Peptides against a protein of PDB entry 2V3S. Designs and how they scored, part 32

Target 1, 95 residues: chain A of PDB entry 2V3S
Amino acid sequence: PISLVLRLRNSKKELNDIRFEFTPGRDTAEGVSQELISAGLVDGRDLVIVAANLQKIVEEPQSNRSVTFKLASGVEGSDIPDDGKLIGFAQLSIS

## One batch from the design tools (peptide; made by RFdiffusion4, then SolubleMPNN)

Design b2_p15_1_s2 (from b2_p15_1, 7 letters changed)
Fold by OpenDDE base, seed 3:
Structure b2_p15_1_s2 (fold): chain B 95 residues (1-95), chain A 15 residues (1-15)
Amino acid sequence: as target 1 above (95 residues)
Amino acid sequence: MELRFDRENLSYSEL
């Protein structure tokens, strides 16, 4: 399996690193993204963008070691989005 | 925090 880390801020604006595994041929990017949402780790509004970027990183993990992407849930937040600080952005990376 | 996501149980624990 592929070992991944999803880095994003919680509702208290604290940065979390969420470790999980993905098995190509068994798992789907959309399915795993839905699991993250069900566990309360990802906002439901971010299903599409998380799934798209999860697919990108797992299809070629040797080439795509890290991807940073804008969250739909972050657009309407109180803070201005900032990819460097992961405000309104999340990051997926290979462990 | 550092968390481990348990996909089978849809839960997580702090590392």
Scores: peptide ipSAE 0.846, ipTM 0.972, DockQ to the pose 0.945
Fold by OpenDDE base, seed 5:
Structure b2_p15_1_s2 (fold): chain B 95 residues (1-95), chain A 15 residues (1-15)
Amino acid sequence: as target 1 above (95 residues)
Amino acid sequence: MELRFDRENLSYSEL
């Protein structure tokens, strides 16, 4: 399996590193993204963007070591989105 | 915070 880390801020604006595994041929990017949402770790509005970037990183994990992407849930927040600070952005990386 | 996501149980724990 592929060991991944999803880095994103919680409701208290604290940065969390969420470790999980992905098995190609058994798991799907959308399925795992839905699991993250069900656990309350990802906002439901971010299903599409998380799934798209999860697919990107797992299709070539040796080449795509890290991907940073804008969250749909972050657009309407009070803070200005900032990819460097991961405000309104999340990051997936190979552990 | 460092978390481990348990996909089987749809839960997480702090590392």
Scores: peptide ipSAE 0.846, ipTM 0.972, DockQ to the pose 0.947
Fold by OpenDDE base, seed 2:
Structure b2_p15_1_s2 (fold): chain B 95 residues (1-95), chain A 15 residues (1-15)
Amino acid sequence: as target 1 above (95 residues)
Amino acid sequence: MELRFDRENLSYSEL
């Protein structure tokens, strides 16, 4: 399996590193993204963008060691999105 | 925080 880390801020704006595994051929990017949402770790509005970027990193993990992407849930927030601080952004990386 | 996501139980724990 591929060992991944999802880095994103929680509702208190604290940065979390969430470790999980992905097995190509058994798991799907959308399925695992739905699991993260079910566990309360990802906002439901971010299903599409998380799944798209999870697919990107697992299809070529040797080339795509890290991907940073804008969250739909962060667009309407009070804070200005900032990819460097992961405000309104999340990051997936190979562990 | 550092968290481990348990996909089988749809839960997580702090590392």
Scores: peptide ipSAE 0.846, ipTM 0.972, DockQ to the pose 0.947
Fold by OpenDDE base, seed 1:
Structure b2_p15_1_s2 (fold): chain B 95 residues (1-95), chain A 15 residues (1-15)
Amino acid sequence: as target 1 above (95 residues)
Amino acid sequence: MELRFDRENLSYSEL
């Protein structure tokens, strides 16, 4: 399996590194994204963007070591989105 | 924090 880290801020704006595994051919990007949402780790509004970027990184994990993407849940927030601080952004990386 | 996501139980724990 591929060992991944999802880095994003929780509802208290605290940065979390969430470790999980993905098995190509058994798991789907959308399915695992839905699991993250069900566990309360990802906002439901971010299903599409998380799934798209999870798919991207697991396609070629040796080449795509890290991807940073804008969250739908962060667009209408009070804080100005900032990819460097992961405000309104999340990051997936290979562990 | 550092968290481990348990996909089978749809839960997580702090590392």
Scores: peptide ipSAE 0.846, ipTM 0.972, DockQ to the pose 0.970

Design b2_p15_1_s3 (from b2_p15_1, 7 letters changed)
Fold by OpenDDE base, seed 1:
Structure b2_p15_1_s3 (fold): chain B 95 residues (1-95), chain A 15 residues (1-15)
Amino acid sequence: as target 1 above (95 residues)
Amino acid sequence: MEVKFDRENLSYSYL
């Protein structure tokens, strides 16, 4: 399996590194993204963007070591999105 | 914080 880390801020704006595994051929990017949402780790509005980027990183994990993407849940907030600080952004990386 | 996601149980714990 591929060991991944999803880095994003929780509801208290604290940065968390969420570790999980992905098995190609058994798991799907959308399925795992839905699991993250069900566990309360990802906002439901971010299903599409998380799934798209999860798919990207698991396609070529040796080449795509890290991907950073804009969250839909971060657009309508008081904080200005910032990819460097992961405000309104999340990052997937190979562990 | 470090979080371990348990996909089987759809739960998580802090490391």
Scores: peptide ipSAE 0.837, ipTM 0.971, DockQ to the pose 0.955
Fold by OpenDDE base, seed 4:
Structure b2_p15_1_s3 (fold): chain B 95 residues (1-95), chain A 15 residues (1-15)
Amino acid sequence: as target 1 above (95 residues)
Amino acid sequence: MEVKFDRENLSYSYL
């Protein structure tokens, strides 16, 4: 399995490193993203973008060691999005 | 914080 870390700010704006595994051929990017949402770790509005980037990193884990992407849930927030600070952005990386 | 996501139980714990 591929060991991944989803770095994402929680509702209190605290950075969390969410560790999980992905097994190609058994798991799907959308399925795992839905699991993250079901567990309350990812906002439901971010299903599409999380799944897309999860797919990107698992299809070429050696080439895509880390991907940072803009969250739909962060667009209309009070804070200005900032990829460097992961405000309105999340990061997936190979652990 | 470090969070371990338990996919089987759809739960998580802080490490």
Scores: peptide ipSAE 0.838, ipTM 0.971, DockQ to the pose 0.951
Fold by OpenDDE base, seed 3:
Structure b2_p15_1_s3 (fold): chain B 95 residues (1-95), chain A 15 residues (1-15)
Amino acid sequence: as target 1 above (95 residues)
Amino acid sequence: MEVKFDRENLSYSYL
């Protein structure tokens, strides 16, 4: 399996590193993204963007070691989005 | 913080 880390801020604006595994051929990017949402770790509005970037990183993990992407939930947040600070952005990386 | 996601139980714990 591929060991991944999803880095994003919680509702208290604290940065969390969420560790999980992905097994190609058994798991799907959309399915795992839905699990993250069901657990309350990802906002439901971010299903599409998380799934797209999860697919990108798992299809070629040797080439795509890290991807940073803009969250749909972050656009309507109180803070101005900032990819460097992961405000309104999240990052997926190979552990 | 470090969070471990348990996909089987759809839960998580802090490390």
Scores: peptide ipSAE 0.836, ipTM 0.971, DockQ to the pose 0.958
Fold by OpenDDE base, seed 2:
Structure b2_p15_1_s3 (fold): chain B 95 residues (1-95), chain A 15 residues (1-15)
Amino acid sequence: as target 1 above (95 residues)
Amino acid sequence: MEVKFDRENLSYSYL
């Protein structure tokens, strides 16, 4: 399996590194993204963008060691999005 | 914080 880290801020704006595994051929990017949402770790509005970027990193993990992407849930928030601080952005990386 | 996601149980714990 591929060991991944999803780095994003929780509801208290604290940065969390969420560790999980992905097995190609058994798991799907959308399925795992739905699991993250079901567990309360990802906002439901971010299903599409998380799934798209999870697919990107698992299809070529040797080339795509890290991907940073804008969250739909962060667009309407009070804070100005900032990819460097992961405000309104999240990051997926290979462990 | 470090978080371990348990996909089997759809739960998580802090490390």
Scores: peptide ipSAE 0.837, ipTM 0.971, DockQ to the pose 0.954

Design b2_p15_1_s4 (from b2_p15_1, 8 letters changed)
Fold by OpenDDE base, seed 2:
Structure b2_p15_1_s4 (fold): chain B 95 residues (1-95), chain A 15 residues (1-15)
Amino acid sequence: as target 1 above (95 residues)
Amino acid sequence: MEVFFDRENKSYSYL
Protein backbone atom coordinates (compact mmCIF):
# COMPACT_ATOMS: atom_id res chain seq x y z
CA PRO B 1 0.00 0.00 0.00
CA ILE B 2 0.90 3.66 -0.45
CA SER B 3 1.30 5.59 2.80
CA LEU B 4 -0.12 9.08 2.48
CA VAL B 5 -0.43 12.20 4.59
CA LEU B 6 -3.26 14.68 4.19
CA ARG B 7 -2.28 17.97 5.81
CA LEU B 8 -5.09 20.41 6.50
CA ARG B 9 -6.45 22.65 9.22
CA ASN B 10 -9.15 21.41 11.58
CA SER B 11 -12.11 23.43 12.84
CA LYS B 12 -9.82 25.12 15.35
CA LYS B 13 -7.53 26.18 12.49
CA GLU B 14 -4.81 23.82 13.75
CA LEU B 15 -2.73 21.88 11.23
CA ASN B 16 -3.32 18.14 11.26
CA ASP B 17 -1.34 15.50 9.40
CA ILE B 18 -3.78 12.70 8.66
CA ARG B 19 -2.00 9.47 7.83
CA PHE B 20 -3.77 6.79 5.82
CA GLU B 21 -3.06 4.04 3.32
CA PHE B 22 -4.14 3.57 -0.27
CA THR B 23 -3.87 0.30 -2.18
CA PRO B 24 -3.94 0.63 -5.96
CA GLY B 25 -6.30 -1.81 -7.62
CA ARG B 26 -8.31 -2.21 -4.42
CA ASP B 27 -9.11 1.37 -3.44
CA THR B 28 -10.48 4.25 -5.47
CA ALA B 29 -9.69 7.91 -4.94
CA GLU B 30 -13.36 8.80 -4.60
CA GLY B 31 -14.03 5.91 -2.23
CA VAL B 32 -11.20 6.80 0.13
CA SER B 33 -12.18 10.47 0.00
CA GLN B 34 -15.70 9.51 1.01
CA GLU B 35 -14.28 7.53 3.94
CA LEU B 36 -12.34 10.59 5.11
CA ILE B 37 -15.50 12.68 4.90
CA SER B 38 -17.56 10.06 6.74
CA ALA B 39 -14.96 10.06 9.51
CA GLY B 40 -15.31 13.83 9.84
CA LEU B 41 -11.74 14.46 8.74
CA VAL B 42 -12.65 16.21 5.48
CA ASP B 43 -15.49 18.61 4.72
CA GLY B 44 -18.12 17.09 2.46
CA ARG B 45 -17.89 20.06 0.11
CA ASP B 46 -14.32 19.03 -0.67
CA LEU B 47 -15.11 15.56 -2.05
CA VAL B 48 -14.42 16.47 -5.67
CA ILE B 49 -11.15 18.32 -5.13
CA VAL B 50 -9.75 15.79 -2.63
CA ALA B 51 -10.64 12.86 -4.87
CA ALA B 52 -9.10 14.52 -7.92
CA ASN B 53 -5.82 15.23 -6.16
CA LEU B 54 -5.73 11.85 -4.44
CA GLN B 55 -6.09 10.25 -7.87
CA LYS B 56 -3.26 12.41 -9.17
CA ILE B 57 -0.83 11.42 -6.44
CA VAL B 58 -1.60 7.69 -6.44
CA GLU B 59 -1.44 7.25 -10.21
CA GLU B 60 2.23 8.30 -10.23
CA PRO B 61 3.45 8.42 -6.61
CA GLN B 62 7.12 8.49 -7.57
CA SER B 63 6.66 11.64 -9.65
CA ASN B 64 3.93 13.30 -7.58
CA ARG B 65 5.47 13.35 -4.11
CA SER B 66 3.11 16.11 -2.97
CA VAL B 67 0.17 18.12 -4.27
CA THR B 68 -1.37 21.26 -2.78
CA PHE B 69 -4.90 22.24 -3.73
CA LYS B 70 -7.61 24.76 -2.94
CA LEU B 71 -10.52 23.60 -0.81
CA ALA B 72 -14.09 24.43 -1.75
CA SER B 73 -14.85 24.74 1.97
CA GLY B 74 -12.23 27.47 2.30
CA VAL B 75 -13.47 29.78 -0.44
CA GLU B 76 -16.22 31.40 1.60
CA GLY B 77 -14.33 31.32 4.87
CA SER B 78 -13.41 34.40 6.84
CA ASP B 79 -9.68 33.92 6.33
CA ILE B 80 -7.97 34.79 3.07
CA PRO B 81 -6.82 31.61 1.31
CA ASP B 82 -3.07 31.04 1.47
CA ASP B 83 -1.37 27.97 0.03
CA GLY B 84 1.83 28.56 1.99
CA LYS B 85 -0.01 28.52 5.32
CA LEU B 86 -2.57 25.97 4.13
CA ILE B 87 -5.44 28.34 4.81
CA GLY B 88 -8.23 27.26 2.49
CA PHE B 89 -5.77 24.76 1.02
CA ALA B 90 -4.78 21.19 1.79
CA GLN B 91 -1.74 19.11 0.90
CA LEU B 92 -1.44 15.43 0.04
CA SER B 93 2.00 13.86 0.18
CA ILE B 94 3.71 10.49 0.10
CA SER B 95 4.80 9.49 3.60
CA MET A 1 -1.11 17.16 15.28
CA GLU A 2 -0.49 13.69 13.87
CA VAL A 3 -3.60 11.64 13.18
CA PHE A 4 -3.77 8.03 12.03
CA PHE A 5 -6.88 7.09 10.10
CA ASP A 6 -7.57 3.37 10.34
CA ARG A 7 -9.54 2.61 7.21
CA GLU A 8 -10.19 -0.98 8.28
CA ASN A 9 -12.05 0.13 11.37
CA LYS A 10 -13.06 3.55 10.01
CA SER A 11 -11.65 5.24 13.10
CA TYR A 12 -8.82 7.63 13.86
CA SER A 13 -6.44 8.28 16.73
CA TYR A 14 -3.92 10.91 17.63
CA LEU A 15 -0.26 9.88 17.51
Scores: peptide ipSAE 0.800, ipTM 0.963, DockQ to the pose 0.857
Fold by OpenDDE base, seed 4:
Structure b2_p15_1_s4 (fold): chain B 95 residues (1-95), chain A 15 residues (1-15)
Amino acid sequence: as target 1 above (95 residues)
Amino acid sequence: MEVFFDRENKSYSYL
């Protein structure tokens, strides 16, 4: 399996590194994203963007060691999005 | 904070 880390801020604006595994051929990007949402680790509004970037990293893990992307949930918040500080952004990387 | 998400058991723990 591929060991991944999803870095994003929780409801208290604290950075969390969420570690999880992905097995190509058994798991799907959308399915795993739904699991993260069901566990309360990802906002449901971010299903599409998380799944898209998860698919990107698992299809070419050697080339795509890290991807940073804008969250749909972030644009509706009070804080100004900032990719450097991961405000309104998340980062997915190979562990 | 580091969090391990156990997909098999659909649970998570803090590391």
Scores: peptide ipSAE 0.801, ipTM 0.963, DockQ to the pose 0.849
Fold by OpenDDE base, seed 3:
Structure b2_p15_1_s4 (fold): chain B 95 residues (1-95), chain A 15 residues (1-15)
Amino acid sequence: as target 1 above (95 residues)
Amino acid sequence: MEVFFDRENKSYSYL
């Protein structure tokens, strides 16, 4: 399996590194993203963008070691989005 | 904070 880290801020704006595994051929990007949402670790509004970027990183993990992307849940927040600080952004990386 | 997500049990724990 591929060991991944999803870095994003929780509801208290605290930065969390969420570790999880992905097995190609058994798991799907959308399915795993739905599990993260069901567990309350990802906002449901971010299903599409998380799944798209999870697919990107697992299809070629040697080339795509890290991806940073804008969250749908972050655009209406009070803080200005910032990819460097992961405000309104999340990051997926190979562990 | 470090979080481990157990996909089999659909639970998580802090590390």
Scores: peptide ipSAE 0.800, ipTM 0.964, DockQ to the pose 0.888
Fold by OpenDDE base, seed 5:
Structure b2_p15_1_s4 (fold): chain B 95 residues (1-95), chain A 15 residues (1-15)
Amino acid sequence: as target 1 above (95 residues)
Amino acid sequence: MEVFFDRENKSYSYL
């Protein structure tokens, strides 16, 4: 399996590194994303963007070592989005 | 903070 880290801020605006595994041929990007949402680790509004970027990283994990993307849930937040600080952004990377 | 998500058990723990 592929060991991944999803880095994003929690409700207290603290950075969390969420570690999980993905097995190509058995798992789907959308399925795993839904599991993360069901666990309360990802906002439901971010299903599409998380799944899209998870698919991107797992299809070529040797070359796509990290992807940073804008969250739909971050758009309506009070803080100005900033990819460098991961405000309104999340990052997926190979562990 | 480090969070380990156990997909088999659909649970997570903090490091």
Scores: peptide ipSAE 0.800, ipTM 0.963, DockQ to the pose 0.845

Design b2_p15_2_s1 (from b2_p15_2, 5 letters changed)
Fold by OpenDDE base, seed 5:
Order: C-alpha cells, then sequence, then structure tokens
Structure b2_p15_2_s1 (fold): chain B 95 residues (1-95), chain A 15 residues (1-15)
C-alpha cells in the first residue's frame, strides 16, 4: 500500500495532517475521496479536485512526492488563498 | 482500525 498524508486546514484554521493508506487495484481515488468527505475531513465541494490529485499522486508515487492544489471550498473563505500557507489549498504527499 | 489518522500541526489563531 501507498502511505499518504493529506494536509489541509479545518474550520478553525488548524492545519490537519491526515494519514491513510491507498492500495492500488483495491482502492480508487474517487472512492477514498468520498471516504474523506464522509469522515468530515474534506468539504464535499472538493471531491473532484481531491480525487484528481489523489489519482495523480498514486499513479506515480515515486515521481510525485507531493502535490498542492486549490480547493473549491477555499474560494469563499475569509482569508486570501495562499499555497505556501495552505490557505484555500491542500497538499497530498507520500509519507 | 480507522482508515484515517489525524494530527493538528499548526494553528493560525494567535493569542
Amino acid sequence: as target 1 above (95 residues)
Amino acid sequence: GARFTQEITEDMRRV
């Protein structure tokens, strides 16, 4: 399995490192993204972007050690989006 | 166990 970390801020602006395993051939990017949403860890509006980037990192985990992407849910936030601070952005990385 | 484990590593709130 691939050990991953999803780093993103919660509603209290705390940066949350979410660790999980992904098994190619058993898991799908869409399915795991839906699990993240069901667990209350990802906003439902971010399903598409999380799934797309999860797919990207798991298809070549040795080449794509980290991917940072803009959240759809971050557009309406009070803070200006900032990829360096992960405001309105999330990061997937290989653990 | 649970698929996801969590850890808060940074807080933007200031005291």
Scores: peptide ipSAE 0.692, ipTM 0.887, DockQ to the pose 0.195
Fold by OpenDDE base, seed 3:
Structure b2_p15_2_s1 (fold): chain B 95 residues (1-95), chain A 15 residues (1-15)
Amino acid sequence: as target 1 above (95 residues)
Amino acid sequence: GARFTQEITEDMRRV
């Protein structure tokens, strides 16, 4: 299995590191993304972008050690998106 | 057995 960390801010603007395993052939990027949403850890509006980037990192985990991406939910927030501060952005990385 | 484990590492709220 691939050990991953999803780093993103919660509604209190706290940076949350979410650790989980992904098993190719058993798990799918969309399936795990839906689990994240069901757990209240990811906004439903971000399904597409989270799934796309999760797929990217799990298909080439040796070369794609970290990916940072803009959230659809972030553009509608009060704060200006900032990839360095992970405001309106999330990061997936190999643990 | 839980798939996700969490850790807060930074807080942008003013103290």
Scores: peptide ipSAE 0.691, ipTM 0.886, DockQ to the pose 0.198
Fold by OpenDDE base, seed 4:
Structure b2_p15_2_s1 (fold): chain B 95 residues (1-95), chain A 15 residues (1-15)
Amino acid sequence: as target 1 above (95 residues)
Amino acid sequence: GARFTQEITEDMRRV
């Protein structure tokens, strides 16, 4: 399995490292993204972008060690998006 | 086991 970390800010603006394993052939990017949403760890509006980037990193984990992407849920928020501070952005990385 | 484990590494809140 691939060990991953999803880093994003929770509703309290705390930066949360969410660790999980992804098994190619058993898991799907869409499915795991839905699990993240069901667990309350990802906003439902971010399904598409999380799944797309999860798919990207698991396709070539050795080449894509880290991907940072804009969240749909962050666009309408009170804070201005900032990829360096992971405000309105999330990061997936290989553990 | 649980699929996800969590760790808070930074807090933007001012106390």
Scores: peptide ipSAE 0.692, ipTM 0.886, DockQ to the pose 0.210
Fold by OpenDDE base, seed 2:
Structure b2_p15_2_s1 (fold): chain B 95 residues (1-95), chain A 15 residues (1-15)
Amino acid sequence: as target 1 above (95 residues)
Amino acid sequence: GARFTQEITEDMRRV
């Protein structure tokens, strides 16, 4: 399995590292993204972007060690989006 | 085990 970390801010603006495994052939990017949402770890509005980037990293984990992407939920937040601070952005990386 | 494990690594609150 592929060991991943999803790094994003929680509702308290704390940066949360969420670790999980992804097994190609058993898991799907869409399915795991839905699990993240069901667990309350990802905003439902971010399903599409999380799934797309999860697919990107798991299809070629050797070449895609880290991906940072803009969250749909972050656009309407009180803070100005900033990829360096992961405000309105999330990061997926290989553990 | 649980699918997801969590760790807070930074607090954006400065106070």
Scores: peptide ipSAE 0.692, ipTM 0.888, DockQ to the pose 0.207

Design b2_p15_2_s2 (from b2_p15_2, 6 letters changed)
Fold by OpenDDE base, seed 4:
Structure b2_p15_2_s2 (fold): chain B 95 residues (1-95), chain A 15 residues (1-15)
Amino acid sequence: as target 1 above (95 residues)
Amino acid sequence: GARFTQEITPDMLRV
């Protein structure tokens, strides 16, 4: 399996590293993204973008060691999005 | 086991 970390800020704006494994052929990017949402770890509005980037990193984990992407849930927030601070952005990386 | 484990970074701004 592929060991991954999803780094994003929680509701208290704290950085949270969420570790999980992804098994190609058994797991799907959308399925695991739905699990993240069901667990309350990802906003439901971010299903599409999380799934897309999860798919990207698991397709070529050797070349895509880290991907940072804009969250849909961060657009409406009062805080200005900032990829360097992961405000309105999340990061997926290979452990 | 549980699918996800969490770890809050002590420095909230350390990325």
Scores: peptide ipSAE 0.634, ipTM 0.866, DockQ to the pose 0.193
Fold by OpenDDE base, seed 2:
Structure b2_p15_2_s2 (fold): chain B 95 residues (1-95), chain A 15 residues (1-15)
Amino acid sequence: as target 1 above (95 residues)
Amino acid sequence: GARFTQEITPDMLRV
């Protein structure tokens, strides 16, 4: 399995590292993303972008050690998006 | 166990 970390800010704006394993052939990016949403860890509006980037990192984990992407849920928020501070952005990394 | 394990980072500016 691939060990991953999803880093994003929680509702208190604290950085949260979410660790999980992804098994190619058994798991799907869409499915795991839905699990993240069901667990209350990811906003439902971010399903598409999380799934897309999760797919990207798991299909070539040797090339894509880390990916940072803009969250749909962060666009209309009060805070200005900032990839360096992961405000309105999330990061997926190979553990 | 649970699929997801959470860990809050103390340094909110560390990315």
Scores: peptide ipSAE 0.635, ipTM 0.866, DockQ to the pose 0.197
Fold by OpenDDE base, seed 1:
Structure b2_p15_2_s2 (fold): chain B 95 residues (1-95), chain A 15 residues (1-15)
Amino acid sequence: as target 1 above (95 residues)
Amino acid sequence: GARFTQEITPDMLRV
C-alpha cells in the first residue's frame, strides 16, 4: 500500500495532517475521497479536486512525491487563498 | 484500524 498524508486546515484554521493508506487495485481515488468527506475531513465541494489529485499522486508515487491544489471550498471563503500557507489549498504527499 | 489518523500541527505558518 501507498502511505499518504493529506494536509489541510481544519475548522479552526489549524493544519491537520491526515494519514492513510491507499492500495492500488483495491482502492479508487473517488472512493477514498468520498470516505474523507464522510469522515468530515474534506468538504463535499472538494470531491472532484481531491479525487483528481489523489489519482495523480497514486498513479506515479515515485515521481509525484507531493501535490498542492486549490480547494473549491476555499474560493468562496473570506480568507485570501494562499498555497504557501495552505489557505484554500490542500497538499497530498507520500510518507 | 481506522483508515484515517490525524495530527494537528501547532505552527499555523509552517507547511
Scores: peptide ipSAE 0.635, ipTM 0.866, DockQ to the pose 0.197
Fold by OpenDDE base, seed 3:
Structure b2_p15_2_s2 (fold): chain B 95 residues (1-95), chain A 15 residues (1-15)
Amino acid sequence: as target 1 above (95 residues)
Amino acid sequence: GARFTQEITPDMLRV
């Protein structure tokens, strides 16, 4: 299995590292993304972008060690999106 | 057997 970390800010604007495993052939990017949403860890509006980037990182984990992407849920927020501070952005990385 | 484990860092965004 592939060990992953999803880093994003919670509702209190704290950074949260969410660790999980992904098993190719058993898991799908869409399925695991839906699990993240069901667990209340990801906003439902971010299903597409999370799934797309999860697919990207698991298809070639040796080449894609980290991906940072803009959240749909962050666009309408009061804070200006910033990938360096993970404001309106999330990051997936290989452990 | 939880799939997800969480770790909150002390870094908080102040607006």
Scores: peptide ipSAE 0.636, ipTM 0.866, DockQ to the pose 0.212

Design b2_p15_2_s3 (from b2_p15_2, 6 letters changed)
Fold by OpenDDE base, seed 1:
Structure b2_p15_2_s3 (fold): chain B 95 residues (1-95), chain A 15 residues (1-15)
Amino acid sequence: as target 1 above (95 residues)
Amino acid sequence: GAKFTMEIKDSMKRV
């Protein structure tokens, strides 16, 4: 399995690392993303972008060690998006 | 279901 870390901020603006495993052929990017949302760890508005980037990283984990992407939930937030501070952005990386 | 573990890295909560 692929060991992954999803780094993103929660509603309290705390930056969290969420660790999980992904097994190609058993897990799907869409399915895991839905689980993240169901667990309250990802905003439902971010399903598409999280799934797309999760798919990207698990396709070639040796080449795509880290991907940072803009969240749909962050666009209309009160804070200005900033990829360096992961405000309105999230990061997936290989553990 | 998927198993997730979490760790707080920092906070930008404004006071």
Scores: peptide ipSAE 0.502, ipTM 0.860, DockQ to the pose 0.243
Fold by OpenDDE base, seed 4:
Order: sequence, then C-alpha cells, then structure tokens
Structure b2_p15_2_s3 (fold): chain B 95 residues (1-95), chain A 15 residues (1-15)
Amino acid sequence: as target 1 above (95 residues)
Amino acid sequence: GAKFTMEIKDSMKRV
C-alpha cells in the first residue's frame, strides 16, 4: 500500500495531517475521497479536486511525491487563498 | 473502510 498524508486546514484554521493508506487495485481515488468527506475531514465540495489529485499521486508516487491543489471550498472564503500557507489549498504527499 | 489518523501541525487561530 501507498502511505499518504493529506495536509489541509479545517474550519477552525488548524493545519492537520491526515494519514491513510491507498492500495492500488483495491481502493479508488474517488472512493477514498468520499470516505474522507464522510468522516468530516474534507468538505464535500472538494470531492472532485481531491479525487483528481489523489489519482495523480497514486498513479506515479515516485514522481509525484507531493501535490498541492486549490480547494473549491476555499474559493469564496473570507481568507485569500495561499498555497504556501495552505489557505484554500491542500497538499497530498507520500509518507 | 479506510482508516484515517490526524495530527495537528499548526494553527492560524489566535490563542
């Protein structure tokens, strides 16, 4: 399995590392993303972008050690998006 | 189902 970390800020602006494993052939990017949402760890509006980037990183984990992407939930937020501070952005990385 | 673990790394909240 691939050990992954999803780093993103919650509604309280706390930066969290969410660790999980991904097993190719058993897990799907969309399935895991849906579970993240069901667990209350990811905003439902971010299903598409999280799944897309999760798919990207698990397809070539050696080449894509880290990917940072803009969240749909952060676009119309009060804070200005900032990829360096992960405001309105999340990051997936290989653990 | 997947197992998720969480760790707080930082915060923008004013303490």
Scores: peptide ipSAE 0.497, ipTM 0.858, DockQ to the pose 0.242
Fold by OpenDDE base, seed 5:
Structure b2_p15_2_s3 (fold): chain B 95 residues (1-95), chain A 15 residues (1-15)
Amino acid sequence: as target 1 above (95 residues)
Amino acid sequence: GAKFTMEIKDSMKRV
């Protein structure tokens, strides 16, 4: 399995690392993304972008050690998006 | 064990 970390901020602006494993052939990017949403860890509006980037990292984990992406849920926020601070952005990385 | 484990890293709250 691939050990992954999803780094993102919650509604209280606290930065969290969410660790999980991904097993190719058993898990799907969309399925895991849906589980993240169901667990209240990801905003439902971010399903598409999280799934897309999860797919990207798991299909070529040696080449894509880390991916940072803009969240749909962060677009309408009052805070200015910042990929360095992960404001309106999230990051997936290989553990 | 839980499928997802979470670790708090930091906060943007001002001191």
Scores: peptide ipSAE 0.496, ipTM 0.852, DockQ to the pose 0.205
Fold by OpenDDE base, seed 3:
Structure b2_p15_2_s3 (fold): chain B 95 residues (1-95), chain A 15 residues (1-15)
Amino acid sequence: as target 1 above (95 residues)
Amino acid sequence: GAKFTMEIKDSMKRV
């Protein structure tokens, strides 16, 4: 399995690392993303972007060690999006 | 389903 970390901020502006495994052939990017949402770890508005970037990293994990992407849930937030501070952005990386 | 573990890294809260 592929060991992954999803780094993103919660509603309290705390930066969290969420660790999980992805098994190709058993798991799907959309399925795991839906589980993240069901667990309350990802905003439902971010399903598409999380799934797309999860697919990107798991299809070539040796070359895509980290991907940072803009969240749909962060666009209408009070804070200005910032990829360096992961405000309105999240990061997926290989553990 | 999948198992997730979480670790707090930092906070932007200002006191």
Scores: peptide ipSAE 0.502, ipTM 0.858, DockQ to the pose 0.233

